# Ledger of designs, part 39: peptides against a protein of PDB entry 5YCA

Target 1, 132 residues: chain A of PDB entry 5YCA
Amino acid sequence: RSLPAERNPLYKDDTLDHTPLIPKCRAQVIEFPDGPATFVRLKCTNPESKVPHFLMRMAKDSSISATSMFRSAFPKATQEEEDLEMRWIRDNLNPIEDKRVAGLWVPPADALALAKDYSMTPFINALLEASS

## One batch from the design tools (peptide)

Design b1_p28_2 (made by RFdiffusion4)
Fold by OpenDDE base, seed 4:
Structure b1_p28_2 (fold): chain B 132 residues (1-132), chain A 28 residues (1-28)
Amino acid sequence: as target 1 above (132 residues)
Amino acid sequence: DPVLREQFEWMFRNAGPLLDEAVETALE
């Protein structure tokens, strides 16, 4: 696969300690037609463009939005590049199916694999360790 | 923030009538 050329400078160093990011995560309950579910979010702001994105985790099973990861990591990606990556995820990882939420969601191990590819490891570790 | 609002609304568009409240909470 071919990932976009330009990456969010927020993710320039994949080796940083993730623990300072843990208290920056926020949990909230969202009501759906079939009942409530808790999500954990981490606000990530591009230090150059100042454009923010939420990284998102389902609290119960720790599934993480791969779509949000990709869009945060590659702010100048084309729709074609996103579609290509999402197809790769479907073919090579283990995305879940949940009609309540949009985008492609993956289990923790897959999220960490993507985090390595996108240079987002500290942020995904923090999101996974945050309380809900 | 309009960017975060749009992202959140897109992600949880199937939440139903309480989506607006959830958005406001997320953007606080």
Scores: peptide ipSAE 0.740, ipTM 0.958, DockQ to the pose 0.668
Fold by OpenDDE base, seed 1:
Structure b1_p28_2 (fold): chain B 132 residues (1-132), chain A 28 residues (1-28)
Amino acid sequence: as target 1 above (132 residues)
Amino acid sequence: DPVLREQFEWMFRNAGPLLDEAVETALE
């Protein structure tokens, strides 16, 4: 696969300590037609463009939004590049199916694999460790 | 923030009638 060339400068260092990010996460209950579910979010702001994105986790099973990861990591990606990556994820990882939420979601181990590819490991570690 | 609003609304577009309240909470 071919990832976009330009990456969000927020993710310039994949080796940073993630623990300071944990208390920045926020949990909230969202009501769906079939009942409530808790999600944990981490606001990640591009330090140059100042454009923010939420990284998102389902609290119960710790599934992570791969779509949100990709969009945060690659702010100049084309739709074609996103589609290609999402197809790769479907073919090579273990995405879940959840009709409640948009985009592609993956279990924690897959999220961490993507995080390594996208250079955003500290942020995903923090999101996974945050309380709900 | 309009970007966060759009992202959140897109992600949870299937939440139903309480989506607006959830969005406001998320943006606080």
Scores: peptide ipSAE 0.739, ipTM 0.957, DockQ to the pose 0.666
Fold by OpenDDE base, seed 5:
Structure b1_p28_2 (fold): chain B 132 residues (1-132), chain A 28 residues (1-28)
Amino acid sequence: as target 1 above (132 residues)
Amino acid sequence: DPVLREQFEWMFRNAGPLLDEAVETALE
């Protein structure tokens, strides 16, 4: 597959220690019509454009929003590029289905595979390790 | 932050009438 050409400079070094990012994560209980669920978020700001994104984890099963990862990693991606990547994820990984949340969500192992592709490994490791 | 607000509202749009409070908490 082909990923967008330009990547968020926040993710220029995939080898950085993730531990300093752990205390930057925040847990939050969100109320849905059928009950509460806890999510963990990490605010990631593009150091050049200053545009922020939340990376998001479901606390209970550690599913990660692949859509948010993609949008954070590739700030100039077209809708067509996003659609193509989401189709690839559906065809090659194991996305979960949860009607409470929008976008495509994947289990931890798949999230780490995507993190490697997007050069986001420290950020996803921190998000997965953070307390809820 | 309007960008984070829009992202959060989109992601959790199915929270319905309970969304507003969650958004404010997330943006604190």
Scores: peptide ipSAE 0.733, ipTM 0.956, DockQ to the pose 0.688
Fold by OpenDDE base, seed 2:
Structure b1_p28_2 (fold): chain B 132 residues (1-132), chain A 28 residues (1-28)
Amino acid sequence: as target 1 above (132 residues)
Amino acid sequence: DPVLREQFEWMFRNAGPLLDEAVETALE
């Protein structure tokens, strides 16, 4: 597959220690019509554009929003590029189905695979390690 | 932050009437 050419400069180094990012994560209970669910979020700000994104994890099963990862990693991506990547994820990884949340969500191992592709490994490691 | 607000609201739009409070908490 072909990923967008320009990547968020926040993710210039995929080898950085993730430990300092762990305390930056925040857990939150969100109420849905059929009951509550806990999520963990990490605010990631593009150091050049100053545009922020939440990276998001479901606390219980550690599913990660692949859509949010993609949008954070590739700030100039077109909708077509996003659609193509989401299709690739559906065809090659193991996304979950959860009607409570928008976008495409993947289990931890898949999230780490995407993180490697998007150069986001420290951020996803931190998100996965954070307390809920 | 309006960008984070929109992102959060989009992600959790199916929370329905309970979303507003969650958004405010997330943006604190």
Scores: peptide ipSAE 0.737, ipTM 0.957, DockQ to the pose 0.696

Design b1_p28_2_s1 (made by RFdiffusion4, then SolubleMPNN; from b1_p28_2, 8 letters changed)
Fold by OpenDDE base, seed 2:
Formats: sequence, C-alpha cells, structure tokens
Structure b1_p28_2_s1 (fold): chain B 132 residues (1-132), chain A 28 residues (1-28)
Amino acid sequence: as target 1 above (132 residues)
Amino acid sequence: DPELRAQFEEMFRNAGELLEQAVEQALQ
C-alpha cells in the first residue's frame, strides 16, 4: 500500500515516552438509543497548522478509530488515499463493526500496528493505557 | 473548535437526541 507523503509533524518521533500523554486522555459516556457507552479521547494538535483531532478508544473493548488515526496522521490526504487505506485495513486487519459509531475501528493489536505505520505509537499507547 | 466539533459529530452521528450535550462536554 501507499501511504500519503506528508505526515502530521506531531508524529515526527515514534519512540517518545508515552506516559506524559496518559493524563491528557479524557473518558466520556455517550448516550445512544440502545444505551450508554464509554469512550476515551486524546486531543492531538498539529503543531504547524494548529488543527486538532481526537484519537478515540471504546473503553469496553479498547477498539481504536483507525479513521481518526489516519486523518490525524495525514492532514493532506485525499479521500481516495483514505479509501485505499481503509480498504487495506479491511483486507489485512480485523476491524470491528459497531453501527453506533462512524469510521473504521480496530482492536488494540491492529491499532498498534497502524500506529507503527503512521508513527503514532506513543499516542496510541497512551490512549490504550488511559483509565475510563 | 469547529474541526473538533465536526469530527465528533460525524463519529457519533447515531447518538441521537443527546449528541449536542455530548459534543459540548467533549469540547470543554
């Protein structure tokens, strides 16, 4: 697969200590028609453009929004590039289906695999370790 | 923040009646 050429400079170093990011995560209960579910979010701001993005985890099963990861990592990606990556994820990883939420969501191991590809490992580690 | 709002609303568009409250909480 071919990932977009330009990456969010926030993710310039994949080896940074993730622990300072853990306290920055926030848990929130979202009410759906069929009941509540808890999510954990981490606000990630592009240091150049100042555009923020939420990285998102479902608290119960620790599924991570791959769509949000991609959009945060590749701010200049085209829709075609996103579609291509999401198709790759469907074909090669183990995305879950949850009609309550939009986008493609993946289990923790897959999220960490994507994090390595996107140079987001500290951020995904923090998101996974945060309390809910 | 309009970008965060748009992202959150898109992700949780199926939350229904309490979506706005959730958005406001997330943007605090």
Scores: peptide ipSAE 0.683, ipTM 0.948, DockQ to the pose 0.688
Fold by OpenDDE base, seed 4:
Structure b1_p28_2_s1 (fold): chain B 132 residues (1-132), chain A 28 residues (1-28)
Amino acid sequence: as target 1 above (132 residues)
Amino acid sequence: DPELRAQFEEMFRNAGELLEQAVEQALQ
């Protein structure tokens, strides 16, 4: 597959220690028509453009928003590039279906696989280890 | 932050009536 050429400079070093990021995560209960669900978010700001994005985890099953990962990692990606990557994820990984949330969500192991591809490993590790 | 707001609203659009409250909490 072809990932976008330019990546968020926040993710320039995939080998950084993730533990300092853990306390930066925030848990939040969100009320849906069929009941509450807890999510954990990590605010990630592009140090160059100063544009922020949330990385997002479902607290209970630790599913991660792949869509948010992609959008944070590739700030100049086209819609076509995003669509291609989401199709790749559907074909090669194990995305879940949850009617409460938009975008494509994947289980922890798949999230870490994507994190490696997007150079986001410390951030996804922190998000997965954060309390809810 | 308008970018974070837009992202959050898109992700949780199915929260319905309580979406605005959730957005406000997330942006604090």
Scores: peptide ipSAE 0.684, ipTM 0.948, DockQ to the pose 0.671
Fold by OpenDDE base, seed 5:
Structure b1_p28_2_s1 (fold): chain B 132 residues (1-132), chain A 28 residues (1-28)
Amino acid sequence: as target 1 above (132 residues)
Amino acid sequence: DPELRAQFEEMFRNAGELLEQAVEQALQ
């Protein structure tokens, strides 16, 4: 598959130590009509544009928002490029179905595979290891 | 931050009546 050409400069080095990012994560209980659920978020700011984005994890099963990963990694991607990648994820990975949340969410192993592709490994590792 | 707000609201649009409270907490 082909990914967008320009990537968020925040993710220029996929080999950085993730541990300093762990304390930056925040847990939050979201109340839904059928009950509460805990999420963990990491705010990631593009150092050039200064545009922030949340990376998101469901605390219970550690599912990660692939949509948020893509949008953070590729700030100049077209809707067509996003749609193509989301279709690829559906066809090649194991996204979950959860009516409470929008976007495409994937299990931890799939999230780490995407993180490698998007050069986001330290950020996803930190998000997965953060307490909830 | 209006962009963070929009992102959060889009993700949790099905949270219902307590969405605004959740947004305010997330943006602190």
Scores: peptide ipSAE 0.681, ipTM 0.947, DockQ to the pose 0.687
Fold by OpenDDE base, seed 3:
Structure b1_p28_2_s1 (fold): chain B 132 residues (1-132), chain A 28 residues (1-28)
Amino acid sequence: as target 1 above (132 residues)
Amino acid sequence: DPELRAQFEEMFRNAGELLEQAVEQALQ
């Protein structure tokens, strides 16, 4: 696979301590036609462009939106590059299918593998450790 | 923030009648 060349400068250092990010996460119950579900979100803002993204976790099984991770990490990615990465995830990781939510979602271990590739490890660790 | 609103609404487009309230809560 080929990841986009330019990465969000927010993720310039993958080795930073994640603990200061934990209290920045927020839990929220969202109502769906078949019942409520709790999500945990972390707002991540590109320090140069000022464009924000939510990183999202499904609280119950800790599934994380890979789509949101990719879009946050690679602000100048083409649709083709995104499609290529999502296909790679389907072929090499263990994404889940949940009709309640859009995008591609992966379990915690896969999210951490992607975080390493995208240089987002502190942010995904914080998202996984946050209370719901 | 219109960018965050659009992202949130896209992700939860299959939510029920309380989506607008959820969006407002998320953007506080």
Scores: peptide ipSAE 0.685, ipTM 0.948, DockQ to the pose 0.641

Design b1_p28_2_s2 (made by RFdiffusion4, then SolubleMPNN; from b1_p28_2, 10 letters changed)
Fold by OpenDDE base, seed 5:
Structure b1_p28_2_s2 (fold): chain B 132 residues (1-132), chain A 28 residues (1-28)
Amino acid sequence: as target 1 above (132 residues)
Amino acid sequence: DETLRAQFEEMFRNAGELHDAAVAAALA
């Protein structure tokens, strides 16, 4: 696979302490036809463009939106590059199926694997450790 | 912001009332 060349400057250092990010996470209850579900979100703003993206976790099973990770990490990615990465995720990781959500969502271990590739480890660790 | 709300609604299929459209920025 080929990841996009330019990465969000927010993720310049994958080794930073994640703990300061934990209290920045926010939980939100979303109502669905079959009942409510809680999601945890972390606002990630590109320091250059000032464009925000929200990283998303399903509170109960800790599934994380890989699509949101990719879009946050690679703000100038083409649709083709995104499609290629999503195919790679399907072929190499373990995305879940949940009719309540769109995009690709992956379990915690896979999210951390992607985080390493995208240089987002502190942010994903914080998202996973945040309370719901 | 209707655009952001629409993006949030896209992320969460068949969701009920959405109270925070800012979460839709995940899809931007």
Scores: peptide ipSAE 0.269, ipTM 0.777, DockQ to the pose 0.326
Fold by OpenDDE base, seed 1:
Structure b1_p28_2_s2 (fold): chain B 132 residues (1-132), chain A 28 residues (1-28)
Amino acid sequence: as target 1 above (132 residues)
Amino acid sequence: DETLRAQFEEMFRNAGELHDAAVAAALA
């Protein structure tokens, strides 16, 4: 697959200690027609553009929004590039199906695989370890 | 932050709380 050429400079170092990011995560309960669900979010701001994105995790099963990861990692990606990556995820990983959320959401192991590809491992580790 | 709110609203479907000021505040 072909990932976008330019990556968010926030993710320049994939080897950073993730533990300082854990307390930056925030849990939030969201009400849905079939009941409440808790999500954990981590605000990630591009240090150059100052544009923020939220990385998102479902608290219960730790599914993570791959779409949000991609959009945060590749702020200048075209829709075509995003579509290509999302298709790759469908074909190669194990995205879940949940009517409450949009985009592709993946299990923790898949999220970490993507994180490695996107150079955002510390952020996903923190998101996964944060309390809900 | 309206941009963050928009991101949040795009992410969730049929979330009744998305129209609450409290949700918007939580995104700030």
Scores: peptide ipSAE 0.286, ipTM 0.793, DockQ to the pose 0.471
Fold by OpenDDE base, seed 3:
Structure b1_p28_2_s2 (fold): chain B 132 residues (1-132), chain A 28 residues (1-28)
Amino acid sequence: as target 1 above (132 residues)
Amino acid sequence: DETLRAQFEEMFRNAGELHDAAVAAALA
């Protein structure tokens, strides 16, 4: 597969210690028609553009939004590039089906695999370890 | 996807200020 050429400079170093990011995460209860669900979010701001994106985790099963990861990692990606990556994820990983949310959501192991590809490992580790 | 996004946005709009707009956007 071909990932977009330009990556968010926030993710220039995949080997950084993730622990300082853990307290930056925030939990939020969201009410859905069939009941409440808790999500954990981590605000990730592009240091050059100053545009923030939120990485998202479902607290209960630790599923993570792959779509949000991609959009944060590749701020200049085209819709076609996103569609291509989402198809790759569907074909090669194990996205879950949850009608409460849009985009592709993947289990922790798959999220970490994507994090390696996107150079986001510290951020995903922090998101996974944060309390809810 | 578009159907889910529309449903989610409608749900959060109806919820008013109960939900963070940024969270809603990330989930949609």
Scores: peptide ipSAE 0.154, ipTM 0.736, DockQ to the pose 0.127
Fold by OpenDDE base, seed 2:
Structure b1_p28_2_s2 (fold): chain B 132 residues (1-132), chain A 28 residues (1-28)
Amino acid sequence: as target 1 above (132 residues)
Amino acid sequence: DETLRAQFEEMFRNAGELHDAAVAAALA
């Protein structure tokens, strides 16, 4: 597959220690028709553009929004590039289906695989380890 | 922002589904 050429400079170093990011995560309960669900979020701000994106995890099963990862990692990606990557994820990984949320959400192992591809490993590790 | 959160939760509780961007906004 072909990923977008330009990546968010926030993710220039995939080898950084993730532990300082853990306290920066925040949990929040969201009400749905079938009951409440807790999400964990990590605010990721592009240091150049100052545009923030939130990385998102469902607390209970640790599913992570692949769509949010992609949008944070590739701020100048076209919709076509996003669609192509989401299709690749559907074909090659194991996205979950949850009627409460839109976008592609993937289990932790898949999220970490994507994180490696997107150079986001510290951020995804922190998101996965954060309390809820 | 609790007001924003409540607005989004109410809106999407009725819809039954939240877009990823909407979830992020509600949690901001």
Scores: peptide ipSAE 0.186, ipTM 0.762, DockQ to the pose 0.218

Design b1_p28_2_s3 (made by RFdiffusion4, then SolubleMPNN; from b1_p28_2, 10 letters changed)
Fold by OpenDDE base, seed 1:
Structure b1_p28_2_s3 (fold): chain B 132 residues (1-132), chain A 28 residues (1-28)
Amino acid sequence: as target 1 above (132 residues)
Amino acid sequence: SEEERRQFEEMFRNAGELLEQAVATALE
């Protein structure tokens, strides 16, 4: 696969300590047709453009939105590049199908694998460790 | 209010927005 060339400068260092990010996460209950579900979100702001994106975790099973990760990591990606990556994830990882939510969601281990590819490891670690 | 936020979230959800962006926008 081919990832976009330009990455969000927020993710310049994949080795940063993630613990300061944990208290920055926020839990929220969202109502769905089949009942409420809790999500954890982490605001990630591009330091150059000042455009924020929110990384999302399902609290119950710790699934992470790969779509949100990709869009945050690659702000200048084309739709074709995103589609290519999402297809790669479907073919090579273990995405979860949830009709309640949009995007492609993956289990924690897959999220961390993607985080390494996108240089987002501290942020995903924090998101996974945050309370809900 | 919380009710207004829920209504806004539902609006974005129904419009096909990703949950991440829908929730984020509603909280702004």
Scores: peptide ipSAE 0.033, ipTM 0.643, DockQ to the pose 0.138; fails the geometry check
Fold by OpenDDE base, seed 2:
Structure b1_p28_2_s3 (fold): chain B 132 residues (1-132), chain A 28 residues (1-28)
Amino acid sequence: as target 1 above (132 residues)
Amino acid sequence: SEEERRQFEEMFRNAGELLEQAVATALE
């Protein structure tokens, strides 16, 4: 696969302590046609562009939005690059289908694998450990 | 349908947001 060359400078150091990020996560109840669902979100702001992205976790099964991870990690990625990565995820990981939400969602283990690839492990650890 | 979902995702992709992020932003 071909990951974009430029990465969000927020993720320049994959070894940082994740614990300070835990309190920054927020639980959010969203109403859907079939009822409410709780998500946990973490606001991640690109320190250079000042553009925020929200990393998202489904509270119930801890699925993480791989799409959000990718877009946060690679702010200058083309649609083609994103599509290629999402196909790679479908082929190599274990994405979860949820008709209620957009993007490609993956279980915690896969999210951590992606986090390693995207150099955003502290952020995914925090997101997974946050309360809902 | 899958196609409908794809179109929906494209719409949000063009906006630079996912549905979940759009909702989160709206509630901020």
Scores: peptide ipSAE 0.027, ipTM 0.602, DockQ to the pose 0.097; fails the geometry check
Fold by OpenDDE base, seed 4:
Formats: sequence, C-alpha cells, structure tokens
Structure b1_p28_2_s3 (fold): chain B 132 residues (1-132), chain A 28 residues (1-28)
Amino acid sequence: as target 1 above (132 residues)
Amino acid sequence: SEEERRQFEEMFRNAGELLEQAVATALE
C-alpha cells in the first residue's frame, strides 16, 4: 500500500516515552440510542499548522478509530488515499463494526500495528493505558 | 531525556471541546 507522503510533524519520533501523554487523555460518557458508552480521547495538535485532531478509543473494548489515526497522521491526505488505506485495513486487519459510530475501528493490537506504520506508537500506547 | 519529555508534554493541553464534538470532528 501507499501512504500519503506528508506526515504530521507531531509524529516525527516514534520512540518517545508515552507515559507523559497518559494524563492528557480525557474520558467522557456519550449517550446513544441504546444507552451510554464511554470514550477516551487524546488531543493531538499539529505543531506546524496548529490544527488539532482527536484520537479516539472506546473504553469498553478498547477499540480505536483507525480513521482518526489516519487523519491525524496525514492531515493533507486526499479522500482517495484515505479510502485506499481503509480498504487495506479491512483486508489485512480485524476491524470492528459498530453501528453507533462512524469510521473504521480496530482492536488494540491492530491499532498498535497501524501506530507503527504511522509513527504514532507513543500516542496509541497512552490512549490505551488511560483510565476511563 | 528530561528535555524531550518536557517538550513532548508541552505539545498537549486540556481539550476544551466536548467529546461529542471531538468524535464528530474525528469521524466526519
């Protein structure tokens, strides 16, 4: 597969310690038609453009939005590039379908695999370890 | 290093936006 050429400079170093990011995560209960669900979010601001994106985790099963990861990592990506990556995820990983939410969600192991590809490992580790 | 950690942490602050807005932004 071909990932977008330009990556968010926030993710220039995949080796940084994730622990300082854990307390930066925030949890909140969201009401859905079938009941409440808790999500954990991590605000990630592009240091160059100053545009923020939020990485998202479902607290219950620790599913993480691959869509949010991609958009944060590649803020200048085209829709075609995103579609291509999402198809790759469907074909190669184990995405979870949740009718309540948009985007493509993946289990923790898959999220970490994507994090390696996108150079986001510290951020995904923090998101997974944060309390809900 | 301590300096790297400091710089890393400074890039993040409390999000003033509600999670509902964050979810919409991330998934729209």
Scores: peptide ipSAE 0.025, ipTM 0.556, DockQ to the pose 0.058; fails the geometry check
Fold by OpenDDE base, seed 3:
Structure b1_p28_2_s3 (fold): chain B 132 residues (1-132), chain A 28 residues (1-28)
Amino acid sequence: as target 1 above (132 residues)
Amino acid sequence: SEEERRQFEEMFRNAGELLEQAVATALE
């Protein structure tokens, strides 16, 4: 696979302590045709562009949106680059199938693997530890 | 408001946006 060359400067240091990020997470209930579901989100703002992205976790099974991770990590990625990465995830990891939600979602272990690749480990750890 | 949230959810779904991100943005 080929990851985009330019990464969000927010993720310059993958070794930082994640605990200060935990209280920044927020839970929200989203309504679906078959009923409500709770998600946890973490607002991640590019310190240079000031553009925010929200990392998302399903509260019930702690699945993480790989799509949101990718878009946050690689602000100048092309759609082709995203498509290639999502295909790689399907072929190499264990994404879940949930027709209610957009994007590609993965279990916690896979999310942490991606976090290492994207240099987002503190943020994903915080998202996983936050209460819902 | 809840009604505003619902309206934005529907709008963003129809526009092909990521639902989760769209909802989060609408609630800011």
Scores: peptide ipSAE 0.028, ipTM 0.641, DockQ to the pose 0.176

Design b1_p28_2_s4 (made by RFdiffusion4, then SolubleMPNN; from b1_p28_2, 10 letters changed)
Fold by OpenDDE base, seed 5:
Structure b1_p28_2_s4 (fold): chain B 132 residues (1-132), chain A 28 residues (1-28)
Amino acid sequence: as target 1 above (132 residues)
Amino acid sequence: DPELEAQFREMFRNAGELLDAAVAAALQ
């Protein structure tokens, strides 16, 4: 696989303390046709472009949206680059299927593996540790 | 933020009739 060359400057340092990010997470119940489900979100704003993204976790099983991670990490990625990465995730990690939500979602261990690759470790750690 | 709203709506496009309320709460 080949990740995009330019990364969101928000993620310039993968070694920063994640604990200040924990209270910035927000839990929310979302109603679906078959019932409610709780999600935890973390708003991440590109300090240069000012474009925000939500990083998202399913509260119950801690699945993380890999699609949102990728789009936040690589603001200038092409659709082809995204498609290639999503295929790589399908082939090499353990994405889940949940018809309630769009995009590709992965379990915590896979999310942390991606976080390392995308230099997002503090943000994913905070998202995983936040209360729901 | 309209872009953030679009991102949220896309992710939860299969939500029920309360999606608008969820969007409003998320963007507050």
Scores: peptide ipSAE 0.696, ipTM 0.949, DockQ to the pose 0.650
Fold by OpenDDE base, seed 3:
Structure b1_p28_2_s4 (fold): chain B 132 residues (1-132), chain A 28 residues (1-28)
Amino acid sequence: as target 1 above (132 residues)
Amino acid sequence: DPELEAQFREMFRNAGELLDAAVAAALQ
């Protein structure tokens, strides 16, 4: 597959220690028509543009929003590029189906695989280790 | 932050009438 050319400079170093990011995560109970669910979020701000994104984890099964990862990693990606990557994820990984949330969500192992591709490993590790 | 709000609202659009409270909490 072909990923977008420009990546968020926040993710220039995939080898950083993730532990300082853990206390920056926040847990939140969100109410849906069929009941509550807990999520964990990590605010990630592009140091150049100052545009922030939430990386998001479903607390119960630790599924991660691949859509949010992609959008944070590739701030200048087109919708077409996003669609192609989401198709690749469907074809090659194991996304879950959850009607409560939009976008494509993947289990922890798949999230870490994507994190390696997007150079986001410290951020995803922190998100996975944070308390809910 | 309008960017965070837009992202959050898009992700959790199926929360329906309960979304505004969730947005407010997320943006604190």
Scores: peptide ipSAE 0.698, ipTM 0.949, DockQ to the pose 0.695
Fold by OpenDDE base, seed 4:
Structure b1_p28_2_s4 (fold): chain B 132 residues (1-132), chain A 28 residues (1-28)
Amino acid sequence: as target 1 above (132 residues)
Amino acid sequence: DPELEAQFREMFRNAGELLDAAVAAALQ
């Protein structure tokens, strides 16, 4: 597959220690029509453009928003590039279905695979290890 | 941050009438 050419400079080094990011994560209970669910978020700001994104985890099953990962990693991606990647995820990984949330969500192992591809490993490790 | 708000609202648009409170809490 072809990923976008330009990556968020926040993710220039995939080998950094993730532990300092853990306390930056925040848990939140969100109310839905069928009841509450807990999510964990990590605010990631592009150091050049100053545009922030939330990386998001569903606390109960540790599913991660692949859509948010992609949008954070590739700030200049086209809609076509995003659609292509989301189709690739559907075809090659194990995304979940949850009517409460938009975008494509994947289990922890798949999230870490994507993190490697997007150079986001420290951030996804921190998000997965954070308390909920 | 309006960009964060837009992103959050898009993700949790199915929260319905409870979304505003969730957005406010997330952006604190």
Scores: peptide ipSAE 0.697, ipTM 0.949, DockQ to the pose 0.695
Fold by OpenDDE base, seed 2:
Structure b1_p28_2_s4 (fold): chain B 132 residues (1-132), chain A 28 residues (1-28)
Amino acid sequence: as target 1 above (132 residues)
Amino acid sequence: DPELEAQFREMFRNAGELLDAAVAAALQ
């Protein structure tokens, strides 16, 4: 598959220690019409553009928002590029469906696979290890 | 941050009437 050409400079080094990012994560209970659910978020700011994105985890099953990962990693991606990547994820990984949340969400193993592709491994490790 | 709020609202649009409170908490 083809990923967008330009990547968020925040993710220039996939080998960095993730532990300093763990305390930056925040847990939050979000109320839905059918009840509460806990999420963990990590605010990731592009050091050049200063545009922030939340990386998001569902606390209970540790599903990660692949959509948010992609959008954070590739700030200049076109909608077509995003659509193609999301299709690839559907065809090659194991996304879950949850009507409470938008976007494509994937289990931890798939999230880490994507993190490697997007050079986001420290951030996803931190998000997965953070308390909820 | 308006961009961050927009992203959050898009993700949790199905929270319905409870979304505003969630947004406020997330952006503190």
Scores: peptide ipSAE 0.697, ipTM 0.949, DockQ to the pose 0.693

